# Peptides against a protein of PDB entry 4GXB, part 134

Target 1, 277 residues: chain A of PDB entry 4GXB
Amino acid sequence: VPTEEVSLEVLLSNGQKVLVNVLTSDQTEDVLEAVAAKLDLPDDLIGYFSLFLVREKEDGAFSFVRKLQEFELPYVSVTSLRSQEYKIVLRKSYWDSAYDDDVMENRVGLNLLYAQTVSDIERGWILVTKEQHRQLKSLQEKVSKKEFLRLAQTLRHYGYLRFDACVADFPEKDCPVVVSAGNSELSLQLRLPGQQLREGSFRVTRMRCWRVTSSVPLPSGSTSSPGRGRGEVRLELAFEYLMSKDRLQWVTITSPQAIMMSICLQSMVDELMVKKS

## One batch from the design tools (peptide; made by RFdiffusion4, then SolubleMPNN)

Design b2_p21_8_s1 (from b2_p21_8, 11 letters changed)
Fold by OpenDDE base, seed 2:
Formats: sequence, C-alpha cells, structure tokens
Structure b2_p21_8_s1 (fold): chain B 277 residues (1-277), chain A 21 residues (1-21)
Amino acid sequence: as target 1 above (277 residues)
Amino acid sequence: VMDLEEMRRRYEEALELFKKL
C-alpha cells in the first residue's frame, strides 16, 4: 500500500469516535500514540491500552476479532476487510484491576475507564444485580466516576471480555455457551433447558496448554445449520484443563472468536508472569 | 501444570493461522 496520509477512525468502547491523521504505513503503536495524543492521554499511560479489531454488530455491540499486533498497519488491517462493520477500538489491555489505580490518577485515563465500564455494564459484560445497578446509576447521575469505578471493580466479570454466544463440548457436547475472559480465567456460562444458569470457571493456571484449529467442514449432507454458509472456516479453541488431581480433560470451544480467546489467554498468562517476576 | 512454552507456541500458531485466513 502506498504511504499516504489518511484519516483513521478509532472507537472507544462506548462507540465514541476518535479521528486521527496517520500514515497508511503507521504501525499499531504509531496509531495508538496518535489516538493517545488526540485524547490527551499521557505517554506513560499508553501501555495500558491496546487497539483491537472488532466487528460492530447491528445493536452496536462489538465482537472482538483480535488485538492488533505491533507489526500490523491498523489502516490496512481494517480497510482490507472491505466492510464497514469492522472497526478499530481502543480498550484497556490489562486484566488486574489494580492497574486501574495507575490509570485513574489521570483525568483522561479515568474517563476512558469510566466510559469503558459504563459500556461494559450496558452491554451486560459486567454482571450486576438490580440493587447494584441502582447504585451505579446513582453514581453515574452524580458523575462520580471514581466512585463508580470502585463499585464496578467489585462486580462480577469486571474487566472481562465477553464473547459472542458459541458452542462448547463442556459440560455436554454441542452445548451453547457464553464465554468471557478475565481474571486469569475463561468463564463459560450456559443454561441448559429447564436449568438454572451455570458457570464453569477455567483458570489459566490450571490449563496445561491450548490450541486454535481451523477446519473446513466437509460437506457432510445433513446438519446444514442454516446460518453457516457452506465453506465457512470453523475455528476451535481447545485447552487441556486440570479438572482434578491427575485428571486432565480437553475442553473445546467452537467459535469464530477462537483466535481472540487465545490472545486473551496469552495476555492473561503474560500478565501473571509479569506479576511473578 | 502450566507449560508456558507450549502455550506460547500455540499462541503463535494461532496468530499464523489468523494470517492465513
């Protein structure tokens, strides 16, 4: 791609648009720096955020495709998809809420975390009770951003990334699940017919390994699930999990977001390693 | 339990897989 100056749209978690002038040849960090500059985010806080490629759904929700890598050219990465559904999103890129303290010290950082958290609650990524929701709304009305975040930090799935509904082979084959990544785990939520919501927690520290595989479904005649176009690549994330003492079991998640899930796993592992070092 | 080397390898494989998609 020829090096040209372009206007690139980067979205915040709440859908707020940040327009930056960048070169088509600018790498992810260059674009991130441009976004930070546009937002007046200090340089020392840039590392707490990343750019993500997402697909915007009809309801305005984001389906995370992947984190943009350092070597990528965000303009090329998003435009090459030739679909306006794909967006670049700025989001915090750490898992431990303790790092919020560093970010919250800055007005811009605080605003970013606040906007993200509000959005995550509104999208149902953070799970709230009715009473908690009332409290959050009260704080939001008062524009008490710090207090809002402090309360939010205590909520279930705070800081998690929620994926689109998908299928897993746990606890049963072909079980519909909602996967969320955060707090060094994958949370698999499911509701079996006539049953209460169940959650499986899979801590990364108990994962021996994981893998992503792609397969082209063989035209097996029968189960044309109407929504999968003939020939769509099936992505799976499989991880080997220590279920109990000396008992390893593979869990397989079938999802178009399998790659993003693996990125989250690696990111969580990396963060844990930093804390241990 | 956690084989970090294998995890990293699998992650890289996933990234390469993505590049091919």
Scores: peptide ipSAE 0.018, ipTM 0.482, DockQ to the pose 0.809
Fold by OpenDDE base, seed 5:
Structure b2_p21_8_s1 (fold): chain B 277 residues (1-277), chain A 21 residues (1-21)
Amino acid sequence: as target 1 above (277 residues)
Amino acid sequence: VMDLEEMRRRYEEALELFKKL
């Protein structure tokens, strides 16, 4: 793509649009800096955020595709898909809520975290009880952002990314699950017929390894769900998990977001390594 | 079809609201 000045739209978690003037040749960091400047986010806080490629659903929800890498050209990455459903989203890119303290010290950082957290609650990514919801709404009405975040930090799945419903082979074959990544784990939520909601927690520290595979399903005459075209690439994330002492078991998740899940796993591991150093 | 100036104004207003929140 020739180097040209373009207007690029970057969304916040709540769908708020940030328009930045960038070059088509600007890399991810250049675009991130432009967004930060537009928001008046201090330079020292830029590293707490990243740009993500997402697919916007009809209901306005975001399906995370991947994190934009440093070498990427965000304008090219999003426009090459030739679909308006793909967007670039700014989101915090750390997992440990302790880093919120650094970000919250700045008004813009506080606002970003607040907007993200409100959105995550509204989307059901953060799990809340009725009482907690009441408390959060009260704080929101009072515009007490710091108190709101402090309460939110205590909530289940705070800071998690929630993926689209998919299929896993755990605890049984072809189980419908909702996967969430955060707090150094993958959470697999499922409800089997006649059973209560169950959650499988898979800590990254107990994963021996993981891999992503792609395959093209053979046109087997079986009941293809009508919505997936017969030729769609099937992505799977498989990880080998230490279930008990000296007992490793493979768990496989079939999801179009398998790549994003693997990125989350690596990111969580990387952060843990930084904390141990 | 929203006028470009109106879109810009709405955008700037939204940004200012975000900065004030």
Scores: peptide ipSAE 0.000, ipTM 0.288, DockQ to the pose 0.013; fails the geometry check
Fold by OpenDDE base, seed 1:
Structure b2_p21_8_s1 (fold): chain B 277 residues (1-277), chain A 21 residues (1-21)
Amino acid sequence: as target 1 above (277 residues)
Amino acid sequence: VMDLEEMRRRYEEALELFKKL
C-alpha cells in the first residue's frame, strides 16, 4: 500500500469513535500514540492499552479477532479484510486489577476504564446480581467513577474478555460453552442436558502447553454445524491441563476465536512472569 | 442530512465531553 495520510477510526469499548490522522505505513505503536494524543492520555499510560482487531456483530457487540502486533500496520490490517464489520478497538491490555490504580490516577485513564467497565457490564461480560446492578446504577447516576470501578473490581469476571459461544470436548464431547479469559484462567461456562449451569476454571499455571490448529472440514455428509458455510476453516485451541496430581488431560475448544484465546493465554502468562521478577 | 462540518463539530464536542467526565 502506498504511504499516504489517512483518517483512521478507532473505537472505544463502548463504541465511541476516535478519529486519528496517521500514515498508512504507521505501525501499531504509532497509531496507539496518535489515539492517546487525541484523547490526551499521558505517554506513561499508553502501555496499559492495546489495539485489537474485532468484528462488529449484528447486535453491535464486538467479537475479538486478535491483538494487533507491534509490526502490524493497523490501517492495512483492517482495510485488507474488505468488510465494514471489522473495526479497531482500544482496550486495556493488562489482567491484574491492581494496575487500575495506576491508570485511574489520571482523569483520562479513569474515563477509559469507566467506559470499558460500563460496556462490559452492559454486554454481560461482568456478572452482576440484581442488588449489585442497583448499586452500580446509583453510582453511575452520581457519576462517581472511582467508586463505580471499586465496586466493579469485586464483581465476578471483572477484567475478563468474553468470547462468542463455541464448542468444547470437556466435560463431554460437543459441549456448548462460553469461554472467558481473565485472572490467569480460562473460564468455561456450560449447560449440560438436564443440568444447571456449570463453570469450569482452567488456571494457566496448570496448563503444560497449548496449541492452535487450523483444518478444513472434509465434505462428509455429517451435520455441518449450523452457520458454517462449506469450506470454512475450523480453528481449535487445545491445551494440556493438570487435572489432578500426575494426571494430564487434553481439552479442546473449537472456536473461530481460538487465536485470540491463545493470545490471551500468552498475555496472562507474560504478566505473571513480570510479577514474579 | 448532517453536513460534514457539523458532523465534525459534533464529534469534537463529544470527544471533549468524554475528556471532561
Scores: peptide ipSAE 0.000, ipTM 0.286, DockQ to the pose 0.013; fails the geometry check
Fold by OpenDDE base, seed 4:
Structure b2_p21_8_s1 (fold): chain B 277 residues (1-277), chain A 21 residues (1-21)
Amino acid sequence: as target 1 above (277 residues)
Amino acid sequence: VMDLEEMRRRYEEALELFKKL
């Protein structure tokens, strides 16, 4: 791609557009810095955020595809997909809510966290009771961002990424699940026929290993997966989990977001390692 | 249909509002 100056659109979690003038050859960090500058985010807070490639769904929700890597050219990465549904999103890139304290000290950082949190609640990524929702709305009406975030930090799945519904082989084969990543775990929510909603927690510290695989399904006459066209690449995340003492079991998640899930796992592990150092 | 200048202006206003919040 020839090096040219272009206007690149980067979205906040709430869908707010940030337009930055960058070079097509600018790497992820260069674009991130441009976005930060546009928002007046101080340099020392840039590291708390990352750029993500997402697919915007019809309802305006974001399906996270992957984190943009350092070597990538965001303009090329998004435009090469030749679909306007793909967007670049700015989001916080740490898991421990303790880091919110650093970010919240700055007005711009506070605003970014607030916008993200509001969006996550509205999209159902953060789970709230009716009473909690009322309290949050009251704080939102008052534009009390710090108090809003402090309350939000106590909520279930605060700081999690929620993935689109997919399939796992746990607890049973071909179980429909909603996976969320956060707090050093993968949370698998499922509702089996005739059963209540259940949540399985898979802590990264009990994962011996994980892998992502891709395969092309053989044309079998039975389209077992509604909506998957012939020739669609099937992505799977498999991890070997310590279920009990000396009992390892493989769990496999079939999802087009398997790559993003693996990125989350690695990111959570990396953060834990930083905390131990 | 907004012209480009109006769109830019509205964007800038929204961005400034974001900064003030």
Scores: peptide ipSAE 0.000, ipTM 0.297, DockQ to the pose 0.013; fails the geometry check

Design b2_p21_8_s2 (from b2_p21_8, 9 letters changed)
Fold by OpenDDE base, seed 3:
Structure b2_p21_8_s2 (fold): chain B 277 residues (1-277), chain A 21 residues (1-21)
Amino acid sequence: as target 1 above (277 residues)
Amino acid sequence: VMDLEAIRASYEKALELFRQL
């Protein structure tokens, strides 16, 4: 691609648009720095955020595709997909809420965390009771961003990334699940026929390994699930999990977001390693 | 304990798969 100056749109979690002038040849970090400058985010806080490739759904929600790598050219990465549904999103890129303390000391950092958290609650990524929702709304009305975040940090799935509904082979084959990544785990929410909502927690520290695989479904006359066109690549994330003492079991998640799930797992592991050093 | 080599291999494979899609 020829090196040209272009206007690139980067979205915040709440859909706010940040327009930056960059070169088509600018790498991910260059674009991130441009976004930070546009927002007046200090340089020392840039490392707490990353750029993500997402697909915007009809309801305005984001389906995360992947984290943009350092060597990538964000303009090329998003435009090469030739669909306006694909967007670049700025989001915090750490898992431990303790790092919020560093970010929220700055006004811009505070605003970014606040906007993200509000959006995550509105999208149902963070789980709230009726009473908690009332408290959050009260704080939002008062524009008490710090207090809002402090309350939010105590909520279930705070800091998690929620994926689109998919299928797992646990606890039963072809079980519909909603997967969320956060707090060094994969959370699988499922509802079996005639049962209450259940959650399976899979801590990354109990995963021996994981892998992503792709397959092309054979044209078997079986009713392909309505959302998977005939011949579409099936992606799976499989991990070997320590269920109990000396008992390893493979768990497989079938999802078009299997790659993003793998990225989250690696990111959580990396953060844990940094904290232990 | 996690197999770091297996994890790295899995991640690299995932990225390669993405490039092929």
Scores: peptide ipSAE 0.027, ipTM 0.660, DockQ to the pose 0.767
Fold by OpenDDE base, seed 2:
Structure b2_p21_8_s2 (fold): chain B 277 residues (1-277), chain A 21 residues (1-21)
Amino acid sequence: as target 1 above (277 residues)
Amino acid sequence: VMDLEAIRASYEKALELFRQL
């Protein structure tokens, strides 16, 4: 790709557009720095955020595809997909809410966390009771960003990344689940007809290993599930989990976001390793 | 695009964490 100056759109979690002038040859960090500069985010806080490739759904929700790697060229990565539904999103890239304290010390950092958190709540990524929602709304109306975040930090799935509905073989085969990654775990939420919401929590510390596999479904004459075209690659994330003492069990998630899930797992493990060092 | 190297790295780290349990 020829090196040219281009305008690149980067979205915040709330859909706010940040336009940056970059080179087509700029790597992920270069673009991230440009975004930070545009937002007046201090250099020492850049490391708390990452650029993600997402697919914007019809409802405006983001389906996370992957984190952009350091070696990638964000402009090329997004434009090569030749679809306007793909966007680059800036989001915090740590899991431990303790790191919020560092970010919140800066006005811009605070604003970014606030905007992200508001968006996550609105999208149902963070789970709130009616009373909690009322409290959050009150704080939002007052524009008390710090207090809002402090309350939000106590909420279920704060800081989690929620994936699109998919299928898992847990607790049973072919269970429709909603997977969320955060707090060093994968949360698998299942609601069967007429049943209460069930959640399986899988801590990364109890995962012996995980893998992503891809397969091309053979043209079986059987009913193509609506929305999966013939020939779509099936991605699976499988992890071996210590269910109990001396009992390992494989759990498999079938999802187009299996790669993103694996990236989350890696990121969570990396963060844990940093804390143990 | 699947990053096999990243997957490998994740696997190794997961094993390390598991051994510490």
Scores: peptide ipSAE 0.022, ipTM 0.589, DockQ to the pose 0.115
Fold by OpenDDE base, seed 4:
Structure b2_p21_8_s2 (fold): chain B 277 residues (1-277), chain A 21 residues (1-21)
Amino acid sequence: as target 1 above (277 residues)
Amino acid sequence: VMDLEAIRASYEKALELFRQL
């Protein structure tokens, strides 16, 4: 791709558009710096955020495809998909809520966290009771951003990334599940008809290994998973988990977001390593 | 579209870090 100056749109979690002038040859960090400059985010806070490739759904929700890697050219990565549904989104890229304290000290950082958290609650990524919802709405009306975040930090799945409904082989084969990543775990939630919500928590510290596989299903007469055409690439995330003492079991998640899930796992492990050092 | 080799390399790195935990 020839090097040219272009206007690139980057979205915040709430759908706010940030337009930046960048080169087509600018790498992920260059674009991130441009976005930070546009928002007046200080340089020392840039590292708390990342750029993500997402697919915008009809309802305006974002399906996270992957975090843009350092070697990528964001303009090329998004435009090569030849679909307007793909967007670049700025989001915080750490898991431990303790880092919120650093980000919240800055007005712009505070606004970014607030916008993200509001969006996550509205999308049902953060789980709230009726009373908690009332309290949050009251704080929103008052525009008490710090207090809002402090309350939000106590909520279930705060800081988690929620994926689209997919399929896992746990607890049994072909189970419909909703996967969420956060707090050094993958949470697998399922609700079967007439049953109570069940959740499996898989801590990354008990994962021996994980892998992403890509396959093209053979045209076998078996009913392809709902929403995937025959012959479409199937992505799977498999991890080997220590279920009990000396008992390892493979768990496989079939999802178009398998890559994003694996990136989350890596990121959580990386953060744990930083904390250990 | 996706650099699978780069992703795989990242997995190996993550696994190595994990082993150090």
Scores: peptide ipSAE 0.021, ipTM 0.582, DockQ to the pose 0.080
Fold by OpenDDE base, seed 5:
Structure b2_p21_8_s2 (fold): chain B 277 residues (1-277), chain A 21 residues (1-21)
Amino acid sequence: as target 1 above (277 residues)
Amino acid sequence: VMDLEAIRASYEKALELFRQL
């Protein structure tokens, strides 16, 4: 791709558009710095955020595809997909809420976390009771961003990334599940026929290993699940989990977001390693 | 595109964490 100056759109979690002028040859960090400058985010806070490739769904929700790597050219990465549904999103890129304290010290950082948190609550990524929702709305009306975040930090799945509904082989084969990644775990929410909502918590510290696999489904006739076009690659994330003492079991998640899930696992493990060093 | 190197690195780190249990 020839080096040219281009206008690149980067979205915040709330859908706010940030337009930056960059070179087509600018790498992820260069684009991130441009976005930070546009937002007046201090340089020392840039490292708390990352650029993500997402697919914008018809309802405006974001399906996370992957985190953009350092070597990537964001303009090329997004435009090469030749679909307007793909967007670049700025989001915080740490898991431990303790790092919020560093970010919240700055007005722009505070605003970014606030906007992200509001969006995550509205999208149902952060789970709230009716009473908690009332409290959050009250704080939002008062524009008390710090207090809002402090309350949000106590909520279930705060800081989690929620994936699109998918399928797992746990606890039974072909179980529909909603996977969320956060707090050094994968949370699998499922409802089996005739049962209450259940959550399986899989801590990354108890994962011996994980892998992503891809397969091309054989053209099975009429039973292709509604919405999967013929020839879609089936992605799976499998991890070997320590279920009990000396008992390892493989759990397999079938999802188009298997790659993103693996990136989350890696990121959570990396953060844990930093904390232990 | 799968980042095989990243996957490998994640695997090794996961094993390290697992051994510390």
Scores: peptide ipSAE 0.021, ipTM 0.581, DockQ to the pose 0.115

Design b2_p21_8_s3 (from b2_p21_8, 8 letters changed)
Fold by OpenDDE base, seed 2:
Structure b2_p21_8_s3 (fold): chain B 277 residues (1-277), chain A 21 residues (1-21)
Amino acid sequence: as target 1 above (277 residues)
Amino acid sequence: VMDLELIREEYERALELFRQL
């Protein structure tokens, strides 16, 4: 792609648009810096955020496709898809809420975390009770961003990334699940017919390994599930999990977001390694 | 193509991290 100056739209978690002038040849960090500059985010806080490629759903929610890597050209990465559904989103890129303290010290950082958290609650990524929701709304009305975040930090799945509904082979084959990544785990939520909501927590520290596989389903004749066009690539995330002492079991998640799940796993592991170091 | 490359890199990194843990 020829090097040209372009206007690139980057979205915040709440859908707020940030327009930056960048070169088509600018790498992810260059674009991130441009976004930070546009927002007046200090340089020392840039590392707490990343750019993500997402698909905007009809309801305005984001389906995370992947984190943009350092070597990528965000303009090219998003425009090459030739679909307006794909967006670049700025989001915090750490898992431990302790890092919120660093980010919250800055007005812009605080605003970013607040906007993200509000959005995550609104989208149901953060799970809240009715009472908690009332409290959060009260704080939101008062625009008490710090207090809002402090309360939010105590909520279930705070800081998690929620994926689109998908399928897993746990606890049973072909179980519909909602996967969320955060707090050094994959949470698999499922509701079987006539049953209560169940959650499987898979801590990354108990994963021996994971892999993403891509397969093209052979045109088997009959079960054309209407929604999967003939020839769609099936992505799967499989991880080997220590279920109990000396018992390893593979868990496989079939999801178009398998890559993003893998990225999350790696990111969580990386963060844990930094803490141990 | 890019996704496959990314997958490979993440996978290798993941394996290495697990070996270090």
Scores: peptide ipSAE 0.021, ipTM 0.555, DockQ to the pose 0.083
Fold by OpenDDE base, seed 5:
Structure b2_p21_8_s3 (fold): chain B 277 residues (1-277), chain A 21 residues (1-21)
Amino acid sequence: as target 1 above (277 residues)
Amino acid sequence: VMDLELIREEYERALELFRQL
């Protein structure tokens, strides 16, 4: 691609648009620095954020596709998909809420975390009770961003990434589930007919390994999930989990976001390794 | 016990798979 100056749109979690002028040859870090400069985010806080490729849904929600890698050219990565549904999103890229303390000391960092957290609550990524919701709304009305975040940090699935509804083979075959990644785990939420909401927690520290596989469904397979066109690649994330002492079991998640799930797993593992060093 | 080396290999394969999609 010829090196040209282009305008690139980067979205915040709340859908706020940040327009930056970059070169088509600028790598992910160059674009991230441009976004940071546009937002007046200090250089020492840039490392707490990453650029993600997402698909914008009709309702304005984001389906995360992957994290942009350091060697990538964000402009090329997003435009090569030839669909306006694909966007680049800035989001925090750490899992431990302790790092929020570093970020929220700065006004811009605080605003970014606040906007992300509000969005995550509104989208139902963070689980709240009625009372908690009332408290959060009160703090939001007062524009008490620090207090809002402190309360949010105590909420279930704070800092989690929620995926689109998909299918797993646990606890039963072909179970509809909602997967969330965070706090060094995959959370699988399901509601079977006539049953209460159940959650399976799979800690990454108990995963022996995981893999992503792709397959092309045979034309005869009647399982038209409404959103998968005939002939779309089927992605699966499988992980081998230590269920009990000396008992390993494979769990398989069928999802178009299987790659993103694997990226989250690796990212959580990497962060844990850094903390142990 | 988590096999970190195996995990890394699977991660790289996942990224390669994505680039082929």
Scores: peptide ipSAE 0.027, ipTM 0.649, DockQ to the pose 0.795
Fold by OpenDDE base, seed 4:
Structure b2_p21_8_s3 (fold): chain B 277 residues (1-277), chain A 21 residues (1-21)
Amino acid sequence: as target 1 above (277 residues)
Amino acid sequence: VMDLELIREEYERALELFRQL
């Protein structure tokens, strides 16, 4: 791609558009810095955020595809997909809510966290009771962003990334699940027929390893899944989990977001390693 | 005990797979 000055749209979690003038050859960090500058986010807080490639759904929800890597050219990465549904989103890139304290000290950082948190609640990524929702709405009406965040930090799945519904082989084969990543775990929510909602928690500290695999389904004559075009690559995330003392078991998640899940796992592990150092 | 080396390798492979998609 020839080096040209372009206007690149970067979205906040709430869908707010940030237009930045960048070069087509600008790498992820360059674009991130441009976005930060546009928002008046101080340089020392840039590292708390990352750019993500997402697919915007019809309802405006974001399906996270991947984190943009340092070597990538965000303009090229998004435009090469030749679909307007793909967007670049700015989001916080840490898991421990303790880091919110650093970000919240700045007005812009506070606003970003607030916007993200509001969006995550609205999208059902953060789980709230009716009473909690009432309290949050009250704080939102008062525009008490700090108090809003403090309350939100106590909520279930605060700071988690929620994935699209997918399939796992746990607890049963071909089990429909909703996976969320956060707090050094993968949460698998499932509702089996006739059963209540169940959650399986898989702590990264109990994962011996994980892998992402791709496969091309053989043209089996039974088009059992409506909408999967012939030749669609099937992605799987498999991890070996310490279920009990001396008992390892593989868990496999089949999802087009398997790569994003692996990115989350690695990111959570990396953060844990930083805390141990 | 997590095998961090193995984890890293698998992550890198996942990224490579993504680049090929």
Scores: peptide ipSAE 0.027, ipTM 0.647, DockQ to the pose 0.837
Fold by OpenDDE base, seed 3:
Structure b2_p21_8_s3 (fold): chain B 277 residues (1-277), chain A 21 residues (1-21)
Amino acid sequence: as target 1 above (277 residues)
Amino acid sequence: VMDLELIREEYERALELFRQL
């Protein structure tokens, strides 16, 4: 692609549009810096955020495809997909809420975290009780962003990334699940017939390894999942988990977001390693 | 105990798979 100056749209978590002028040849960090400059985010806070490729659903929800890698050209990465559904989103890229303290010290950082948190609550990524919701709304009405965030930090799945509904082989084969990544875990929410909602917590510290695999379904398989065209690549994330003392078990998640899940796992592990150093 | 070496290899494979998508 020839090097040209272009206008690139980057979305915040709440769908707010940030337009930046960049070169088509600008790499992910260059674009991130341009977005930061546009928002007046200090340079020392840039590292707390990343650019993500997402697919915007009809309801305005984001399905996270992947984190943009350092070598990528964000303009090319998004435009090559030739669909307006694909967007670039700015989001915080750390997991430990302790880092919120650093970001919240700056007005722009505070605003970004606030907007993200409001969006995550509205989308049901952060789980709230009726009373908690009332308290959050009251704080929002008062425009008390810091207090809002402090309350939000105590909520279930604060800082988690929620994935689209998918299938796992745990606890049973072909079990429908909703996966969320955060707090150094994968949370698998499931509802079996006649049972209450259950959550399986898989801590990354108990994962021996994980892998992403791709397969092409053979045309002869009768399980026509309605809507997946003949020929869609099936992605799976499998991880080997220490269920109990000396008992390892493989858990496999079938999801088009398997790559994103893997990125989250690696990111959580990396953050834990930094904290231990 | 996490096998960090194996984890890294699988992550690299995932990235490679993504590049091929």
Scores: peptide ipSAE 0.044, ipTM 0.685, DockQ to the pose 0.833; fails the geometry check

